# Designs tried in a protein design run: peptides against a protein of PDB entry 3OAK. Part 97

Target 1, 145 residues: chain A of PDB entry 3OAK
Amino acid sequence: DDLEQYLDEKILRLKDEMNIAAQLDIDTLNKRIETGDTSLIAMQKVKLLPKVVSVLSKANLADTILDNNLLQSVRIWLEPLPDGSLPSFEIQKSLFAALNDLPVKTEHLKESGLGRVVIFYTKSKRVEAQLARLAEKLIAEWTRP

## One batch from the design tools (peptide; made by RFdiffusion4, then SolubleMPNN)

Design b1_p24_4_s4 (from b1_p24_4, 7 letters changed)
Fold by OpenDDE base, seed 2:
Structure b1_p24_4_s4 (fold): chain B 145 residues (1-145), chain A 24 residues (1-24)
Amino acid sequence: as target 1 above (145 residues)
Amino acid sequence: DKEEGEEELKLYEETEEEYEKLFS
């Protein structure tokens, strides 16, 4: 199916872009920590966020998103940074909103590691209360028999 | 804060066990 192939390629490209953005931000932060250069600001994920949100919000892409393990890249974006800080509140809020609307199954959680990071968000003191509550909701839903 | 950052990283590491329990 030509359309299916096109959508797969689209999602895989986004997955790659997300992974690159995450790594670039990590590199920037590590360099900032090492050099003390406060002018170094990690902005790659923020720059790509609108595109990520656009894709994650499209119902017609849900199966393609899940089948290609895009949730692994979502997990990576949500993980603590080298200094233990979290991605921006806007990134967190946008991704959790998207997760709330996706038909995530246990198999997707296992292959992506998303369940682990969401559990983390139920426990971290750096997470806003509204997102912690949403994280708890998601975990409850995903762990149902 | 450096200490708080280390605590967050440790928390994430420790979450692995709970994750395996809930999703394995």
Scores: peptide ipSAE 0.655, ipTM 0.941, DockQ to the pose 0.936
Fold by OpenDDE base, seed 5:
Structure b1_p24_4_s4 (fold): chain B 145 residues (1-145), chain A 24 residues (1-24)
Amino acid sequence: as target 1 above (145 residues)
Amino acid sequence: DKEEGEEELKLYEETEEEYEKLFS
């Protein structure tokens, strides 16, 4: 189907862009640590966030998102950075909101590794209480019999 | 800080076991 193929390609492109953005931010952070140049600020994920949110918010893309394992890129964006810091609060909030509205199944959690990072967000002291509670809610929903 | 960052990374590593149990 032409539409399905178009949507797949769209999601796969976004997935690639997300992965690149994450790596660029990691590189920037590592360089900042190495050089002490405080002018180096990781901004690639933040710049791409509006596009990510736009895609994740579309109900008609849910199947395409899940089938193409876009959640792996979501996981990557949520993971702690090399220095143990977390992505910006806005990134966290936006992604968790999107996850809350997606029909995520156990298989998607396994293939993406998202389950692990969400559990982490229930435990991390650096996570805002509201997001920790949402993470707990998601884990409960995803693991209920 | 650095110490807290290391603790967070350790926490994430340790979360793997719990993940495997919950989603086995």
Scores: peptide ipSAE 0.654, ipTM 0.941, DockQ to the pose 0.935
Fold by OpenDDE base, seed 1:
Structure b1_p24_4_s4 (fold): chain B 145 residues (1-145), chain A 24 residues (1-24)
Amino acid sequence: as target 1 above (145 residues)
Amino acid sequence: DKEEGEEELKLYEETEEEYEKLFS
């Protein structure tokens, strides 16, 4: 119906915006590495984060989020950057909090690649202990029979 | 640093195998 179509389009637009933001930040960081220009700062994901958090926190959007594989964009945002660093702590914290409240199923983890990146967060030495523990919790929940 | 960054990227690459085992 009209509402479902509206919600699908909303999520798909956000997905596109998230992917663009991630790529722009990667481009910025690559240029910083290549040129040595330390004034280049990747800020696109941080700028979009409030909108992402707002959408992910709405219970009425859960099905639309999962059905449209928005978690693929969440995975992309969490992946290590070109220099092996991680996205900002605020991005990590916000996204993991949102994931903790979503009814994520195995099929969503596979189609998005989110399962892999969360496992990474249980192992990376650059991850804060509190988020590593949350990552462990999520993996345990998602892998239980 | 650069070495640590490369190790993190390698770790992420290697995580694929563990992912396949846990979610197969």
Scores: peptide ipSAE 0.654, ipTM 0.940, DockQ to the pose 0.928
Fold by OpenDDE base, seed 3:
Structure b1_p24_4_s4 (fold): chain B 145 residues (1-145), chain A 24 residues (1-24)
Amino acid sequence: as target 1 above (145 residues)
Amino acid sequence: DKEEGEEELKLYEETEEEYEKLFS
């Protein structure tokens, strides 16, 4: 119906915005590496984070989020950056909190690749203990029979 | 820290195999 279409379009727009933000940050960091210009700071994801958190926290959007594979963009945001660093702690914390409240199913993990990146967070040396534990919790829940 | 970054990237690459085992 009209509402469903509106919500789909809303989520798809956010998905595009997230993907663009991620790519812009990657471009910035790659340029930083290539030029050595330490004034180049990747901030596009941070700027968009409040909007992402707002959407992910809305129970009425859960189905639309999952159906439109917004988790693919979440995965992209969590992936290691070109220099092997991770997104800011705030981004990590916010996204993992949101994931913990979403009714994520195996099919969503597969189509988004989110399962892979969360496994990575259980192993990375750069992840804070509290988030590593949460990542482990999520993997355990998602792999239950 | 460059070496550490390379280790992280390698770790993520290697995570693909574990992902396949757990979710495939």
Scores: peptide ipSAE 0.655, ipTM 0.941, DockQ to the pose 0.941

Design b1_p24_5_s1 (from b1_p24_5, 10 letters changed)
Fold by OpenDDE base, seed 2:
Structure b1_p24_5_s1 (fold): chain B 145 residues (1-145), chain A 24 residues (1-24)
Amino acid sequence: as target 1 above (145 residues)
Amino acid sequence: SELEEAQKRGKEAAKELKELLAKK
């Protein structure tokens, strides 16, 4: 119906915005390395983060979020950068918190790859302890018998 | 090492992202 279509388009637009933001940040960091211009700062994901968190927190959007594999873009935001650096603390914290309230199922983990990246966070010694604990909580919930 | 794993994941994710954007 009209509402379902509207919500679907809303999530798909956000997914595109997230992917573009991620690419722009990568481009910025690559340019920083190539030029040595340390004034170049990747901040597109950070700028979009409040909108992402807002959408992820809406119960009425849960089905649309999961059906459209928005978690793929969430996973990409959590992935390390090509140089091995991690996304900002705020991105990690906000996304882990948001994920905790979503009814994520095995099929969603599979199509997004989210499980593997979260496991990475449980093992990393560079990740803040509090975020590692959040990652562990998610894994425990997703692997619950 | 952890750094090598992170770099590998990052490079793979960057490739995936590029492919996703190219399909649009």
Scores: peptide ipSAE 0.779, ipTM 0.967, DockQ to the pose 0.906
Fold by OpenDDE base, seed 1:
Order: sequence, then structure tokens, then C-alpha cells
Structure b1_p24_5_s1 (fold): chain B 145 residues (1-145), chain A 24 residues (1-24)
Amino acid sequence: as target 1 above (145 residues)
Amino acid sequence: SELEEAQKRGKEAAKELKELLAKK
């Protein structure tokens, strides 16, 4: 129906925006390394984060979010950067919190790869303890029979 | 090591992202 189509397009646009933001941040960091210009700061994901969190928190968007594999872009945002650095604390905290309220199923984990990256966070010694615990909580919920 | 794993994941994610954007 019209509403469903509208919501699909909304989520797909956000997904595209998230992917672009991620690429721009990678480009910025690569340029920072190449030039040594420490004034270059990757801020595109952080800038878009409030919009992402807002969308993820709305119950009426849950089906659309999951059906359109928005979690793939969420997972990409959680992935380490090519230099091995991690996304900002705020990104980690906000996304883990948002994921906790989504009815994520096994099929969504598989098509997005989200499970593997969250497991990475449970094992990391660089991640804040509180976020590692939240990651563990997510894994426990997703692996329940 | 953890750093090596992170770098590997990061490089793979970057490749995936590039492919996703190329499909648009």
C-alpha cells in the first residue's frame, strides 16, 4: 500500500545515506594518513547518527527496517575501519541500544552479518566494558531457542 | 592479534561498502 511504499523508500534512502557517510569517513581517514593532516576528522557518521537512532527507535518502522536489510548498514557502521580503529563510543553505544529493542531474527543476522561483528565486540579488549556487556546481552537474546 | 583481526574486518568491510555503492 501507499504507506508501506513510503516507509520502504524512507528506509532505503537512509540506508544509502549511511553507506555514503561510512565511505566519506574512510576517505577522510585515508587522506589523513596520506597527508599527515591531523585536522582532518571523520565526522559524517556522527553527524548522521541522530537520524539513524531516531529511525531505529520507532516501532512502526521495525518491519520495514528488517525487511530492507538496514541492519547491513548498521553492521558496516559498527565494523572497524581499515586501520583497525573502532567507531566512536557514541556510535557504539547508540547502535547497541537501538538494536536491543528491535525484534531481530536469525534470518536478519545472516543477511546483514550483524551477529559476527557483535561477537567481535564481546571479545575486544579495547571496547568499553559496559558496551561489551551490552553486546553479550544481544548475542544471548539472538541465540535463545 | 586483536588489531590484526580488526584490520582484516575493516578492510573487508571497506571492500563490501565499495561494492554496495557501486551498485547504486
Scores: peptide ipSAE 0.779, ipTM 0.967, DockQ to the pose 0.912
Fold by OpenDDE base, seed 4:
Structure b1_p24_5_s1 (fold): chain B 145 residues (1-145), chain A 24 residues (1-24)
Amino acid sequence: as target 1 above (145 residues)
Amino acid sequence: SELEEAQKRGKEAAKELKELLAKK
């Protein structure tokens, strides 16, 4: 219906925005490396984060979020950068919190690759302990019978 | 090492992202 179409478009737009933000941050970091200009800060994801969190927190959007594989973009935001650095603590914290409230199923994990990156966080020694624990909780919830 | 693993994942993700954006 009209509402479903509207919601689909909304989520797909957000997904695109998230992907663009991720790419811009990568570009910024690459330029920083190339030029040595330490004033270059990757902030596009952080800037968009409130909008992402707002959408992820809405129960009425859960089906739309999952059906449109928004979790792929969420996963990409959680991925390390090419230099091995991790997304900001706030991004990690906010996204893990949001994921905890989504009815994520096995099929969504497969199509997004989210499970793999979350496992990475459970094993990382650079990730804050509280977030590693949250990652473990998510894995446990997603793999329970 | 963990750093190497992270770098590997990051590079792969970057490629994936580039491909996603190229398909738009």
Scores: peptide ipSAE 0.779, ipTM 0.967, DockQ to the pose 0.924
Fold by OpenDDE base, seed 5:
Structure b1_p24_5_s1 (fold): chain B 145 residues (1-145), chain A 24 residues (1-24)
Amino acid sequence: as target 1 above (145 residues)
Amino acid sequence: SELEEAQKRGKEAAKELKELLAKK
């Protein structure tokens, strides 16, 4: 129906915006390395983060979020950058918190690859302890029989 | 090492992202 289509389009637009933001940040960091211009700051994901968190927190959007594999873009935002650096603490914290309230199933983990990146966070020595614990909590919940 | 693993994941993610954006 009209509402279902509207919600699908809303989530797909956000997914596209998230992917674009991620690419722009990569481009900015690459240019920073190439030119040495330290005034170049990757902030597109941070700018979009409030909107992402707002959408992820809406219970009425959960099915649409999961059905359209928005978690793929969430996973991409959590991935390390090509130089091995991690997304900002705020991005990590906000996304892990948002994920904790979603009814994520095994099929969604496989479709998005989210499980693997979260496992990465449980093992990282660079990740803040509080976020590593959140990652462990998510894994435990997702693997619950 | 952890850094090497992170770099590998980052490069793979960048490739995936490029492919996703190209399909739009």
Scores: peptide ipSAE 0.780, ipTM 0.967, DockQ to the pose 0.905

Design b1_p24_5_s4 (from b1_p24_5, 10 letters changed)
Fold by OpenDDE base, seed 3:
Structure b1_p24_5_s4 (fold): chain B 145 residues (1-145), chain A 24 residues (1-24)
Amino acid sequence: as target 1 above (145 residues)
Amino acid sequence: DEDKEAKERGKKAAEELKKLLEEK
């Protein structure tokens, strides 16, 4: 119906925006390395983060989020950069918190790859202890029998 | 090893992202 179509389009637009933001940040970092211009800061994901969190926190969007594999873009945002660095602390904290309230199922983990990246966070020395614990909590919930 | 893993994940993610954007 009209509402379902609207919600699908909304989520798909956000997904596209997230992917573009991620690419722009990568481009910025690469340019920073190539030019030596240390004033170049990757901020596109951070700028979009409030919108992402807002969407992820709405119960009425849960089905649309999961059906359209928005978690793929969430996972991409959590992935390390090509230089091995991690997204900002704020991105990590906000996304982990938002994920905690979503009814994520095994099929969603598989199609998005989210489980694997979160496991990475549970064992990374670059991750703050509090976020590592939160990652552990998510894994425990997703693997609960 | 962790650094290697992180970089590898980052590289793969970047490639995946590039493909996703090219498909649009």
Scores: peptide ipSAE 0.762, ipTM 0.962, DockQ to the pose 0.882
Fold by OpenDDE base, seed 5:
Structure b1_p24_5_s4 (fold): chain B 145 residues (1-145), chain A 24 residues (1-24)
Amino acid sequence: as target 1 above (145 residues)
Amino acid sequence: DEDKEAKERGKKAAEELKKLLEEK
């Protein structure tokens, strides 16, 4: 099926782009620490965020998103940086909002590790209260009987 | 310790990410 293949490739390309963006931001932050050059700003994820949100919001892509484990890359974007800092507020807010509309199942949580990081957000003092509440809402939805 | 947990998660995620990119 040409359409199915097209959709799979679309999601897999985005997944790759997300991973690259995450790595580039890590590299930028590491270089900033090494050189002290405060002009170095990690912006790759932020630049790609609108595209990520657009894709995650499309109902017709839900199955493709979940089947290709795009949530793994979403989870990685939500993970702390090696220095323990968190992604920007906008990234957190946008991704949590997008996740709220996806029919995430237990199997998707397992293969992506998304559940663990969201739980982390429910208890982190570094997270804005409104986002902690969103995280709690997601956990409640995913763990309902 | 939240700070220790965050750093640990971050380091593990960075390692995972590196592996994912190497597999491409």
Scores: peptide ipSAE 0.762, ipTM 0.962, DockQ to the pose 0.870
Fold by OpenDDE base, seed 1:
Structure b1_p24_5_s4 (fold): chain B 145 residues (1-145), chain A 24 residues (1-24)
Amino acid sequence: as target 1 above (145 residues)
Amino acid sequence: DEDKEAKERGKKAAEELKKLLEEK
């Protein structure tokens, strides 16, 4: 199926872009710490966020997203940075919102690790209350019999 | 504590990410 192949490639490219963005932000933060240059701001994920959200919101891409484990990269974006800090509020908010509309199954949670990081968000005092509630909602939905 | 957990998760995620990128 030509369309299926096209969609697979599209998602895999995005996945790669997301991973690269995450690494670049880590590199930027490390350099900021090492040099003390406070003008160094990690912005690669934020720059790519609109594209990520756009893809995640498309119903016709849901199966492709899940089959290609794009959620692994989504999870990585949600993970704390090495210094323990969290991704920007906007990233958290946008991704949690997008996840709410995806038909995520147990198998997807396992292969991506998404469940564990979202649980982390339900317990973190660094997370805004509204986002903690969204995280709790997701967990409730994913653990529903 | 939470800070320790966050840093540990961050460290592991960074390592995972590095491996993913190296596989490409």
Scores: peptide ipSAE 0.761, ipTM 0.962, DockQ to the pose 0.879
Fold by OpenDDE base, seed 2:
Structure b1_p24_5_s4 (fold): chain B 145 residues (1-145), chain A 24 residues (1-24)
Amino acid sequence: as target 1 above (145 residues)
Amino acid sequence: DEDKEAKERGKKAAEELKKLLEEK
């Protein structure tokens, strides 16, 4: 119906925005490396984060979020950068918190790859202990009998 | 090691992202 279509379009637009933000940050970091210009700061994901968190927190959007594989873009935001660095602490914390309230199923984990990256966070020494614990909580929830 | 894994994941994610954007 009209509402369903509207919500789908909303989520798909956000998904595109997230992907573009991620790419722009990668481009910025690459340029920083190439030019040595330390004034170049990757901020696109951080700027968009409040909107992402807001959408993820809406119970009425859960089905739309999951059906449109928004979790793929969430996963991409959590992935390390090509140099092995991690997204900001705030991005990690906010996304893990938001994910905790979503009714994520096995099929969503498979199509997004979210499970694998979260497992990575449980093992990483670069991750703050509190965030590693949040990652562990998510894994426990998703693997619960 | 962890550093190698992180870089590998980052590389793959960047490639995936590039592909996703090209498909639009």
Scores: peptide ipSAE 0.761, ipTM 0.962, DockQ to the pose 0.873

Design b1_p24_6_s1 (from b1_p24_6, 8 letters changed)
Fold by OpenDDE base, seed 5:
Structure b1_p24_6_s1 (fold): chain B 145 residues (1-145), chain A 24 residues (1-24)
Amino acid sequence: as target 1 above (145 residues)
Amino acid sequence: SAAEVNEAYLKGGSLEDLLSYPLF
């Protein structure tokens, strides 16, 4: 119906915005590496983060979020950057917290690739301990019989 | 790319680790 279509479009727009933000940050960091200009700072994801968190926290959007594979964009935001660094602490913390409240199923993990990335966060020696524990909690919940 | 970097890090894990988590 009209509401379902509106919600789908809302999530798809956010998905597009997230992908654009991720690519712009990648471009910024690649240029930083190429030019040595340390004034180039990747800020697009951080700027969009409040909107992402707001949407992910809405219980009435859960089905729309999962059905439109918004988790793929969440996965992209969590991936290591071209310089080998990870997204900011705030991005990691906010996304892990938001994921904890979503009814994520195995099919969503497969189609988004999110499962593998979160596993990475449980094993990485560069991830803050508290965030590694959050990642472990997610994995435990997602693999619970 | 970010995806390539991610894959490189993920390959540091064992197949057994991946099999223990049916998330893919």
Scores: peptide ipSAE 0.035, ipTM 0.615, DockQ to the pose 0.037
Fold by OpenDDE base, seed 4:
Structure b1_p24_6_s1 (fold): chain B 145 residues (1-145), chain A 24 residues (1-24)
Amino acid sequence: as target 1 above (145 residues)
Amino acid sequence: SAAEVNEAYLKGGSLEDLLSYPLF
C-alpha cells in the first residue's frame, strides 16, 4: 500500500524531527546553565510546533500516528526541561488540544509513557490552571470505562 | 515572540517527580 507507506514515512520523519528538536533544546538549556549565557534560548520545539500540530490534527493520520508511537515524541516534548521549567504554554496547549481529538488507547499510553506525563500536569502546582484542566480532561477520557 | 514566551515560561516540576507517577 503506497499510501500507507507514505504516511508511515511521514510520521516517522516527524517523530525523528521532534526528538532532535527536543534534544537540541535540552542541549541549549544545559549549556545555558553551564555557561550562564542568557542569550541561549531553546527554540527548536517552538519552531517545529506548527508542523506537529498540523500532523496531529489530521484525522486521516490518526492510525499512523498511534501505530508509529508518535506519542512518545509528544511525551518527550512535554517533559520538564533541565532548568526545571516546563515547555512553553503554547506547546502544552497545542499538544493537549491535539491529543483530545486522537483515539488514544491504553496501549498507546503505555508504549509512549504519555499517561504518566499528563498525570504530572494534573498535579503540578506550576502548571497553568487552564492547562491542568485540559490534562485532567485527557486523563478522564483515557481512563473511562 | 514565541521564543520569548518559551524562555519566560513558568518553572516547576522535575523529571524525577514526573517519573514517580504511575502508568495506567
Scores: peptide ipSAE 0.037, ipTM 0.598, DockQ to the pose 0.080
Fold by OpenDDE base, seed 1:
Structure b1_p24_6_s1 (fold): chain B 145 residues (1-145), chain A 24 residues (1-24)
Amino acid sequence: as target 1 above (145 residues)
Amino acid sequence: SAAEVNEAYLKGGSLEDLLSYPLF
């Protein structure tokens, strides 16, 4: 199936791009901590975010997204950064919104570790109330009988 | 500054804390 192969390649490329963006931001913040240079700003994830949101919002990509464990990269983007901060408000908002429309199953949560990080957001006092509620909604949907 | 306030506001738990939470 040519279309299926094309979609697999598309998602796998995005997965790599997301992982690279996350690592570059980590490197930037580690250097910021080491040097004290506050002009160093981690922006790679934010720059890539529109592309990520575009892909996650397309119904025809849902199976490919889930089958290739793109949610692992989503989890990585949501993890705390070396300076103790969380990803930008825009990243949190966009990813939670996108996750709400994906048919995520237990097996996807297990292989990605996404469930654990979303639970973190329901418990954190540093998360905006509206985003905490979105995280709670996701957990409720994923654990419904 | 607004940037400093935002940076402080976004500080939360560590990755170590996150790893202690239950998995699905």
Scores: peptide ipSAE 0.072, ipTM 0.657, DockQ to the pose 0.085
Fold by OpenDDE base, seed 2:
Structure b1_p24_6_s1 (fold): chain B 145 residues (1-145), chain A 24 residues (1-24)
Amino acid sequence: as target 1 above (145 residues)
Amino acid sequence: SAAEVNEAYLKGGSLEDLLSYPLF
């Protein structure tokens, strides 16, 4: 199917872009730590966030998103950074909101590692209360019978 | 910058802590 192939390629391209953005931010922060250059700021994920949100919010892409394990890249974006910090408030908020609207199943959580990360956010003392509540909501939805 | 302030505020999480939590 031509449309299916097109959508797969679209999601795979985004997945690659997300992974690159994450790695570039990691590299930036590692260099900041190593050199002490406080002018180095990790901005690649933030720059790409609008595109990520746009894709994740499209109902017609849900199956393609899940089938291509885009949630693995979402997990990567949510992981702690080299300096011990978490991704920006806006990244967390946007991703949690988008995840709430996806028909995520256990198999997707396992293959992406997303479940572990979201649980982390429910336990973190540095996460904003409203975001912790969003994380808890996701866990509740994913674990309900 | 706002980004720097936010990143500093959200310090405290670690990969080790993250990996200690179970998968679904």
Scores: peptide ipSAE 0.043, ipTM 0.634, DockQ to the pose 0.084

Design b1_p24_6_s2 (from b1_p24_6, 9 letters changed)
Fold by OpenDDE base, seed 5:
Structure b1_p24_6_s2 (fold): chain B 145 residues (1-145), chain A 24 residues (1-24)
Amino acid sequence: as target 1 above (145 residues)
Amino acid sequence: SAAEVNEEYLKGGSLEKLKSYPVF
């Protein structure tokens, strides 16, 4: 119906925005690596984060989020960057918190690749202990009987 | 190094068959 279509379009637009933000940050960091210009800072994901969090926090959008594979974009935002660094602490924390409130199923993990990246966060030495624990909590939730 | 981090991500384990899924 009209509402469902509206919500689908909203989520799909957000996916596009998230993917663009991720690519722009990658481009910035690649340029920094190539030029050595340390003044080049990747900020696009951070700038968009409030909007992402706002959408992910809406209980009425859960089905639309999952059905449209927004979690793929969440996975992309969590992946290591060209210089081997991880997304900002705030991005990690906000996304893990948001994921905890979503009724994520195995099929969503498979189609998004989210499970693999979250497992990475449970093992990586670059991850803050607090965030590693959040990642572990998610894994436990997704693997519980 | 960046390569080492990327390798860690790719080989860091999986939930079910998630290990075979693509990376952006």
Scores: peptide ipSAE 0.188, ipTM 0.724, DockQ to the pose 0.041
Fold by OpenDDE base, seed 3:
Structure b1_p24_6_s2 (fold): chain B 145 residues (1-145), chain A 24 residues (1-24)
Amino acid sequence: as target 1 above (145 residues)
Amino acid sequence: SAAEVNEEYLKGGSLEKLKSYPVF
């Protein structure tokens, strides 16, 4: 099916872009730590965020997103950074909101590691209370019988 | 510290720490 193939390629390209953005931000922050150059700012994920949110919000892409393990890249985007900070408030908020509308199953959580990172957000003292509550909501939905 | 945050994440993701939830 031509459409299915097109959608798979679209999601896989985004997955690659997300992984590259994450690594570039990590490299930037590591260099900032090593050099002390405070002008170095990690912005690659923020730049790509609108595209990520747009894709995650499309109902017709849900199956393709889940089948291609895009959630692994979402997990990577949520992980703590080398300087001990967390992704920006906007990244957290946007991703938690988008995840709330996806029909995520246990198998998707296992293959992506997303459940583990979201649990981290429910208990970390570095997370804003508002976002911790959003994380708790996701966990509640994913653990319902 | 950065190391403490990373340790917190890794420990929080362990099977033992996830005992109250389904295994993700």
Scores: peptide ipSAE 0.181, ipTM 0.725, DockQ to the pose 0.041
Fold by OpenDDE base, seed 4:
Structure b1_p24_6_s2 (fold): chain B 145 residues (1-145), chain A 24 residues (1-24)
Amino acid sequence: as target 1 above (145 residues)
Amino acid sequence: SAAEVNEEYLKGGSLEKLKSYPVF
């Protein structure tokens, strides 16, 4: 199916872009730590966020998103950073919102590791209360009988 | 500290924690 192939390629490209953005931000923050140059700011994920949100919000892409394990890249984007900080509030908020609308199944959680990182957000002292609540909501939905 | 945050995340993914949340 031509459409299916097109969508697969689209998601895989985004997945790659997300992974690259995450790594670039990690590299930036590591350099910031090593050099003390506080002018170094990790912004690659933030720059790509609108595209990520756009894709995650499209109902016709849900199956492709889940089948290609894009949630692995979402997990990577949510993981703690080298300096111990978390991704920006906007990234957290946007991703949690987008995740709430996806038909995520246990198999997707397992293959992506997303469940573990979201649990982290329910417990972390660094997480804003409103986002912790969103994380809790996701966990509740994913563990619903 | 950064190390503490990382440890917190890793502990959340421990076998014991995973047993409490078997779907993850």
Scores: peptide ipSAE 0.214, ipTM 0.743, DockQ to the pose 0.040
Fold by OpenDDE base, seed 1:
Order: C-alpha cells, then structure tokens, then sequence
Structure b1_p24_6_s2 (fold): chain B 145 residues (1-145), chain A 24 residues (1-24)
C-alpha cells in the first residue's frame, strides 16, 4: 500500500546513503595510505550514524529494514577498513545495540553477510572486550534452537 | 598488518559453521 511504498523508499534511500558513506570513507583512507597525509580523516559514516540509528530503532520499520536487506549495508559499515582498522567505537556500539532489538532471521543473515562479520568481531584482537561481548550475544541469539 | 586483518575476516567462520561447530 501507500505506506509500505513510502517506507520502502525511505529505507532504500538510507541504504544508498550508507553505501556511499562507506565508499567515501574507504576512498579517504586509501588516499591517506597512498599519500601519507594523516590529515585525511574518514568521517562520512560517523556523520550519517545518527540517522542510521534512528531508523534501526523504529519498530514500525523493522519489516521494511529486513525486507530491503538494509543489513547488507550494516555489514558493510562493520567491515575492516583498508588500513586494517575497524569502524569507530561508536559505530560498533550503536549498530550492535540496534541489531539486538531486530527480529533477525537466518535468511536475513545469509543475504546480508552479517553473520560473518559479527563472528569476526567475536574473535578479532582489535575489538574492545565490551563490544566483543555484544557480538557474542548476537551470535548466541541467532544460533539458539 | 592490514592484509592480515582482511585475511582474518575473509577466512573467518560463518553462521552455518557455528551451527556445526559451536563456540558456546
């Protein structure tokens, strides 16, 4: 219906914005590596994070989020960066918190690749302990009988 | 190194693997 269409478009726009932000940050960091210019700072995801968190926290958007595979963009945001670093602490914390409240199913994990990246966070030495625990909690929920 | 981190991610387990080999 009209509402569904509106919500789909909203989520798809956000998905595009997230993907663009991720790519811009990757480009910035690649240039930083190539030039050695440490003044180049990847800030696009951080700038967009409040909007992402706002959307992910809306119960009325849950179905639309999952149906449109927004979790693929969430996965992209969580992936390691060109310099081997991880996204900011705030990004990790906010996304893990948001994921905890979504009714994520196996099919969503498969189509998004989110399971793989969250498992990575349970194992990586670059992850803060408190965030690793959040990742472990998600995995436990997704693998429960 | 950055390459090592990327390899760690790409070679990491999947949810299906966890079901077969639980870490909990």
Amino acid sequence: as target 1 above (145 residues)
Amino acid sequence: SAAEVNEEYLKGGSLEKLKSYPVF
Scores: peptide ipSAE 0.301, ipTM 0.778, DockQ to the pose 0.038

